# Designs tried in a protein design run: peptides against a protein of PDB entry 5JXT. Part 229

Target 1, 319 residues: chain A of PDB entry 5JXT
Amino acid sequence: SLLPKKEINVYIGMSEMQVKWYQKILEKDIDAVNGAGGKRESKTRLLNIVMQLRKCCNHPYLFEGAEPGPPYTTDEHLIYNAGKMVVLDKLLKRIQKQGSRVLIFSQMSRLLDILEDYCVFRGYKYCRIDGSTAHEDRIAAIDEYNKPGSDKFIFLLTTRAGGLGINLTTADIVILYDSDWNPQADLQAMDRAHRIGQTKQVVVYRFVTDNAIEEKVLERAAQKLRLDQLVIQQGRAQVAAKAAANKDELLSMIQHGAEKVFQTKGAFGTMAEKGSQLDDDDIDAILQAGETRTKELNARYEKLGIDDLQKFTSESAYE

## One batch from the design tools (peptide; made by RFdiffusion4, then SolubleMPNN)

Design b2_p26_3_s4
Fold by OpenDDE base, seed 4:
Structure b2_p26_3_s4 (fold): chain B 319 residues (1-319), chain A 26 residues (1-26)
Amino acid sequence: as target 1 above (319 residues)
Amino acid sequence: EEEEEEEREERERLEELKEERRRKLY
């Protein structure tokens, strides 16, 4: 029988480089961040800020001129300059030692390029599929990964490409390197491993940059998922579809953690204490803290009705 | 030996593809 999947949000501090780039993104549009643009601020400008902040949470090298070089060499800097890469690097060693195989999902194909660089640098055998991958190459990559006795440890996918109904039940670990605005896209990604034919306990690690925009992206996705579930259960399908983020919600999401980011000199959380020198105890502490915060987040939304979830602006989240 | 040469050629192709991707991003 298929075991229920275990889902854990992994809350990760920014590296020093991420903090510096996050500050620069906020400073560039400081008037918009402070709400000084008022009604004149375009939704498009706020969405652009959100996208730059999400890039920063993923990896600083998604920005032009951020990568050290020339020469542009793959080295340990690819890992220590992004908090998610530091945690990923330690987590993958543990996953491999356990004899597990892993799917890594991102919204950003350019992040998969960085993850390919990382896989080659660490000697991890991998497959890749994104939105540009030809149909034949996609079949070949799936078949190579699913082959009995395949030496391919990692499958790199864009969340959208993972949504295409493929079977990857030969993996038992799923890493969501980032989150979709639509929680159904992430569920569809998890369902590539969590499907008929899976023989192992599927574990899903959702990476979330702590004290940043990604916490609010996660909260909004969790709200939407709960609302969609309640609407289906109550037969009220017409009411749920309208919750596109308004300007005030986007502004509140951008402002989340901004003050603390401006006050921070160096890295955040465990990244400030140990940098890239995380041990197994540090990873266990991060996973345990993540499991606790995941339970708290779920328990918060389980108590809310449809009317509460519809009124639940980012401000009412802290009452 | 053949498997190490194929892994080396695949690594060199991946490095060339990386340089091309970097050149297309700039």
Scores: peptide ipSAE 0.023, ipTM 0.591, DockQ to the pose 0.031
Fold by OpenDDE base, seed 5:
Structure b2_p26_3_s4 (fold): chain B 319 residues (1-319), chain A 26 residues (1-26)
Amino acid sequence: as target 1 above (319 residues)
Amino acid sequence: EEEEEEEREERERLEELKEERRRKLY
């Protein structure tokens, strides 16, 4: 029988470089961030700010001129300049020692390019599929990963490319490096490993940058998922969840943690205390704290009715 | 239409930046 998947949100502090870039993004559009544009602020401008903040949460080298060079060399700086990479680097060592195999999903194919450089630098054997991968090359990569005795440890996928109904049950660990605006896309990605033919306990690690835009992306995705479930259960097909965030929702998401980011000199949380020197006890503490916060987040949305879930309740996250 | 066009333009800029990064690694 297929075991239920375990889902753990892994809350990760920003590196010092991420804090500096996050500040610069907010400062560039400070009038929009402060809501000074009022009714005249374009939804497009707010969506662009959200996208830049999400890039920063993933890796600062997604911005032009952020990578140190020339010469451009892959080194330890690729890891310590992004909180998610520091945690990923420690977590992958544990996963490999356990004899597990891992799917890593991102929405950003440019982040997969950074993860390829990381895999080469650490000597991890991998496969890759994104939106641009030809159909024949996708089949070849899947077959190479799934073959008996495959030496491929990691499969790198874009979340959308993972949605194509492929079977990757030869992996038992899923890392969502970032989260889709549509929670169904992330579920479809998890279902590549968590389906008929899986023999192990599937564990899903969802990386979430703490005190940043990604916490609000996660909350909105959890709200939408619960609303979709209740609509199906109640037969109320007419309760379309508002497909797109409104301007006020986007502004609230951008403002989340912004004050603390502006006040911070250096990194956040465990990244400030340990940086790249995270040990096994630090990772266990991050995973345990993440499991607790995941249970709390789910418990908040499980109690809400359809009418409450249709309103963006920024306030219900602080009670 | 505008959101799909902006998502296309952002994908194209993202591909250009990938090609530039690849050209700097070779």
Scores: peptide ipSAE 0.018, ipTM 0.555, DockQ to the pose 0.052
Fold by OpenDDE base, seed 2:
Structure b2_p26_3_s4 (fold): chain B 319 residues (1-319), chain A 26 residues (1-26)
Amino acid sequence: as target 1 above (319 residues)
Amino acid sequence: EEEEEEEREERERLEELKEERRRKLY
């Protein structure tokens, strides 16, 4: 029988470089971040700020001129300059040691390019599929990954490319490197490993940058997922779930953690304490803390009715 | 140019996913 999937949010601090870039993004549009634009601020401008902050949470090298060089080299700097890469690097060693295989999902194809460079640098055998991958090449990559005795440890996918009904039950670990605005896209990605033919316990690790915009993306996704579940259960198809964030919601998301980011010198959380020198005990502590916070987050939304879940109450970072 | 293209693609991606979710609720 298929075991229920275990889902754990992994809360990760920003590196020193990510904090510096996150500050620069906020400073560039400080009037919009402070809400000084009011009703005149374009929704497009706020969406652009949100996207840049999400890029920063993924990897600072997604920005032009962020990568150290010349010479441009793939080295340990690719890992220690992004909190998610530091945790990923330690987690993948553990996953490999236990004889598991892993799907890594992102919204960003350019992040998959960084993850390819990382895989080559660490000597991990991988497959890749994104939105530009031809149908034939996609079939070839899936078959190469799924073949008996495949040496391919990692499958790199964009979340959308993973949505296309493919079977990857030869993997038992799923890493969501970032989150989709639509929680159904992430569920569809998880269901590539969590499907008929799976023989192992599927574990899903959702990476979330702590004290940053990604916490609010996660909260909003959890709220939407619960709302969608309640609408289906109650047969109330007419509740037009406000799918798009409004300006006030986007502004509150941008403001979340901004003050603490401006006050911070260096890295955040576990990245400030240990940096790239995380050991197995540090990873266990991060995963245990993540499991606790995941249960608390789910319990918060399970108590809410449809009318409460339709109100996006994001506490501003200034409350 | 590439950053503006990625910004456009991410926005288009976000709107398509919102539409797909609307279609699944009907």
Scores: peptide ipSAE 0.007, ipTM 0.369, DockQ to the pose 0.018
Fold by OpenDDE base, seed 1:
Structure b2_p26_3_s4 (fold): chain B 319 residues (1-319), chain A 26 residues (1-26)
Amino acid sequence: as target 1 above (319 residues)
Amino acid sequence: EEEEEEEREERERLEELKEERRRKLY
């Protein structure tokens, strides 16, 4: 029988470099962030700010001029300048030592390029598929990864490209490096490992930048998923969850954690305390805290009715 | 149209940065 997936949100603090870039993004559009643009502020401008903040949460080297150089070298700076990379680097060592194999999903093909550089730097053998990968090359990469006795440890995928019906049951660990706005896209990605033919417990780690835009992306995705489930159960087909965030929702998401980011000198949380010196006990603490917060998040949305889930209330983050 | 052009120009700059990174590794 297929074992249920274990899903854990992994809440990760920003590095010092991420905090500095997050501040710069907010400062550049401070009038928008403060809601001073009024009714004239375009939804497009807010979506652009959200996209830049999500890039920052993934890796600061997604911005031009962020990478240290010249000379441009792949080194430990690729890891310590992004909180997600620090956690990923420790988690992958543990996963490999356990004899597991891992799928890493991202929305951003440019993040996969950084992850390729990282894989080369650490000597991890990998496969890659994104939106630009030809059909034949996708088949070849899947077959090479799934081959009995394959030495490929990591499969790098864009969430959308990995969602297309492929079987990757030779992996038992899934890392969502970032989340889709549509929780169904992430579920489809997880279901590449969680299928008939899987013999292991599938564990899904969802990376979430703590005290940042990504917490609100996660909350919105959880809300949408619960709403979709209730609509299906109640036969209320007319409750089209407004798939797109409105301006006020986007503004509330941008504002989330912004004050704390402006007040922060250096890194956040465990990244401020330990940075790249995270040990196995620090990873266990992060995973345990994440498991607790994941249960609390799920329990919060399980109690809500359709009418409550249709109201994007910013207030639910402080209880 | 302007959003699609900004997304296109951003994608092109993103591909150029990819090619530059690939050229530095190789």
Scores: peptide ipSAE 0.020, ipTM 0.547, DockQ to the pose 0.073

Design b2_p26_4_s1 (from b2_p26_4, 14 letters changed)
Fold by OpenDDE base, seed 1:
Structure b2_p26_4_s1 (fold): chain B 319 residues (1-319), chain A 26 residues (1-26)
Amino acid sequence: as target 1 above (319 residues)
Amino acid sequence: MLRGPYPDVEEDIEIPEDLADIVKEL
């Protein structure tokens, strides 16, 4: 029988470079961030800020002029300049040591380019599929990954490309490097490993940048998922379609953690304390804290009715 | 290993359809 997925949100502090870039993004459009544009502020302007903040949470090298160079080199700086890469680097060592194989999903194909360079740098054998991958090359990559005795440890996928009904049950670990706005896309990605033919416990690690917009993306995704579940259960399919993020919701998401980011001169959380020198105990502490916060998040949304889930609850913006 | 810089990426983020209709009006 297929075991239930174990999903853990992994809350990760920003590196010093991420904090600087996050500040720079907010400062570049500070009038929008402060809501000073009022009714004239375009939803597109806020969406652009959201996109830039999500890029920053993934890796600062997704911005032109962020990477030190020329010359541009693949080295340890590719890891220590992004909190998610620091945690990923430690987690992949553990995953490999336990004899597991891993799917890594991202929304950003250019983040996969960074992850390819990282895989080469660490000597991890990988496959890749994204939106640009030809159908024949997708089949070849899947077959190469799934073959008996495959030496491919990692499969890199965009969440969209991973959604295409493929079978990757030869992996037992899933890393969501970022979250989709649509929680169904992430579920479809997880279900590439969590399918008939899986023989192991599937574990999903969802990376979430702490004190940043990604917490609000996750909360919104969890809210939407619960709403979708209740709509399916109650037969009210027409009610779910109207939850387009309004301007005030986007503004609240952008403002989340912004004050603390502006006050911070270095890295956040475990990245401030240990940086790239995270040990196995630090990773265990991050995973345990993540498991607790994941249970709390799920328990928060499980108690809400349809009418509550249709309202943006601002309460989480002021704690 | 020496490489080129990573290019800036604006379009790689999946915008939900409910948000994408706003982007198509530009």
Scores: peptide ipSAE 0.322, ipTM 0.723, DockQ to the pose 0.267
Fold by OpenDDE base, seed 2:
Structure b2_p26_4_s1 (fold): chain B 319 residues (1-319), chain A 26 residues (1-26)
Amino acid sequence: as target 1 above (319 residues)
Amino acid sequence: MLRGPYPDVEEDIEIPEDLADIVKEL
């Protein structure tokens, strides 16, 4: 029988480079961050800020001129300059030792380019599929990954390209390197491994940059998922509609953690304390803290009715 | 290993449909 999936949010501090770039993004558009922009121009500007902040949470090298060079080299700096890469590097080593195989999802194909270079640098054998991958090449990559005795450890996928109904039940670990604003896209990604034919316990690790916009993306996705579940259960399919992020929601999301980011010199959390020197005990502590915070997050939204979830602007979740 | 720089990622952020309506109004 298919075991229920275990999902754990992994809360990760920013590297020093990520903090510097996060500050730079906020400073560049400080008037928009302060809500001083006119009504329509502000929504566009706020979306652009949100996009740039999400890039920063994934990897600072997604910005032109962030990587030291020329010459540009694939080396340890590719890892230690992004909090998610530091945790990923330790986690993949553990997953491989366990004889597991892993799907890594991102919404950013250019983050997959960084992850390919990382895989080559660490000697991890991988497959890749994104939005640009031809149909025949997708089939070939899936078949190569799924073949008996495949030496491919990692499958790199964009979240939506992975959503296309493919079967990857030969993997038992899923890493969501980032989160979709639509929680259904992430569920569809998980369902590539958590499907009929899976013989192992599927574990999902959702990476979340701590004290950053990604916490608010996650909260919004959890609210939407709970609302969708309640709407399905109550037969009220029409109510799930137009929660398009309003201007004030986007502004609140951008402002989340911004003051602390501006006050911070260096890295955040475990990245400030340990940097790239995370050991197995540090990873266990991060995973245990993440499991606790995941239960707390779910418990907040499980208590809410449809009417509460519809009224919940991001501010009321803190009372 | 020597390589080229990573290009700036403008295009590859999947905007959710509920936000895509916002971007289509751009």
Scores: peptide ipSAE 0.328, ipTM 0.730, DockQ to the pose 0.251
Fold by OpenDDE base, seed 3:
Structure b2_p26_4_s1 (fold): chain B 319 residues (1-319), chain A 26 residues (1-26)
Amino acid sequence: as target 1 above (319 residues)
Amino acid sequence: MLRGPYPDVEEDIEIPEDLADIVKEL
């Protein structure tokens, strides 16, 4: 029988470079971040900030002029300048040693470009599919990855491209490098490995930048998922998925952790203490803390009814 | 290995449809 998925949110501190870029993004539009634009503030302005903050949480090299150079090189700086890459690098080494195979999903094709360079740099054999991949090339990549005795360790996918009904049950580990605003997109991605034909325990690691906008994206996604589940269970199909995040919700998301980011000199959490020198115990601590916080997050929303979830606003970023 | 810079990712963030409608209305 197919074992239930084990899902773990992996809360990751920003690197020093990510903190600097996160500060720079907030400072560039500090009036918007402070809500000084009032009712006249463009929702687009806030969305642009959200998008830039999410880029920063993924990798600072997604910004022009962030990467040291010229010359531009693929080297250890590709890893240590992004907290998610530091954790990924250690986690992949463990996953490989245990004889597992891994799907890595992202919303950002340009992050997959960085991950390709990383795979080459580490000598990881991989396949890739994104939105631009031709249908024939997608089939070929899937077949090459799923081939008996395939030497392909990693499959790199954009979440939406990977959502397209494909079977990747030859992988048992799923890494969501980032989260979709629609939790169903992430579930569809997980279900590429967690499907009929899977013989192993599927483990899903969801990377979440701690003390950043991604934590609020995750909370909103968890709230939405619970609401969707309750709507299905209660047959209340007319509970229109609450309209797109209002300006105040977006502002609250942008403000979340911003003060602490401005006060931070260097990196966050384990990234400040260990940086790229994370050992197996540090990874175990991160995973254990993540498993605890995941249970707490789920338990928060499991107690809420439809009416509560519809009224539930995340506490203000100032509490 | 030497490479080019990563290009700026202004275009590739899939704005959720619920947010994309907002971006189209602005």
Scores: peptide ipSAE 0.320, ipTM 0.721, DockQ to the pose 0.272
Fold by OpenDDE base, seed 4:
Structure b2_p26_4_s1 (fold): chain B 319 residues (1-319), chain A 26 residues (1-26)
Amino acid sequence: as target 1 above (319 residues)
Amino acid sequence: MLRGPYPDVEEDIEIPEDLADIVKEL
């Protein structure tokens, strides 16, 4: 029988470099962040800020001139300059040691480029599929990964490219390096490993940058997923259509954690305390804290009715 | 190993469909 998947949000502090770039993004468009922008110009500007903040949460090297160089080198700086990479690097060692195989999903093909360089640097054998991968090459990569006795440890996928009906039940770990705005895309990604033919407990690690835009992306995705479930249960098809983020919702998401980011000198949380020197106990603490916060997040949305879930107010998350 | 810089990601962010509809209505 297929075991239920275990989902854990892994809340990760920004590196010092991420904090610096996150500050720069907010400062560059400070008038838009303060809501001073005119009605039409504001929504496009706010969406651009959200995209830049999400890049920063993934890796600062997604910005021109963030990486030290020239010369540009693949080295330990690729890891320690992004909180998610520091946690990933430790988590992958554990996953490999336990004899598991892992799918890593991202929304960003350019993050997969960084992850390929990381895999080569660590000597991890991998496959890759993104939106540019030809159908034949996609089949070949899947077959190579799923082959009995495959030496491929990691599969790198864009969430959408991985969503297209493929079977990856030879992996038992799923890492969502970032989240889709559509929670169904992430579920479809998880269902590549969590399907008929899976013999292991599937564990999903969702990376979430703590005290940043990604917490609000996750909250919104969880709210939308619960709303969709309740709408299906109640037969009310008309409710699903109004889910376009309002200007005020986007502004609230951008402002989340911004003050604390501006006040922070250096890195955040465990990244400030240990940086790249995370041990196995630090990873256990991060995973345990994440499991607790995941249960709390789910428990908040499980109690809400359709009318409450339609009211996205930043205030209703604190009551 | 020497490599090139990572290019800027300005063009490659797949705007989710729910945000893409927002961008198409602009």
Scores: peptide ipSAE 0.329, ipTM 0.730, DockQ to the pose 0.250

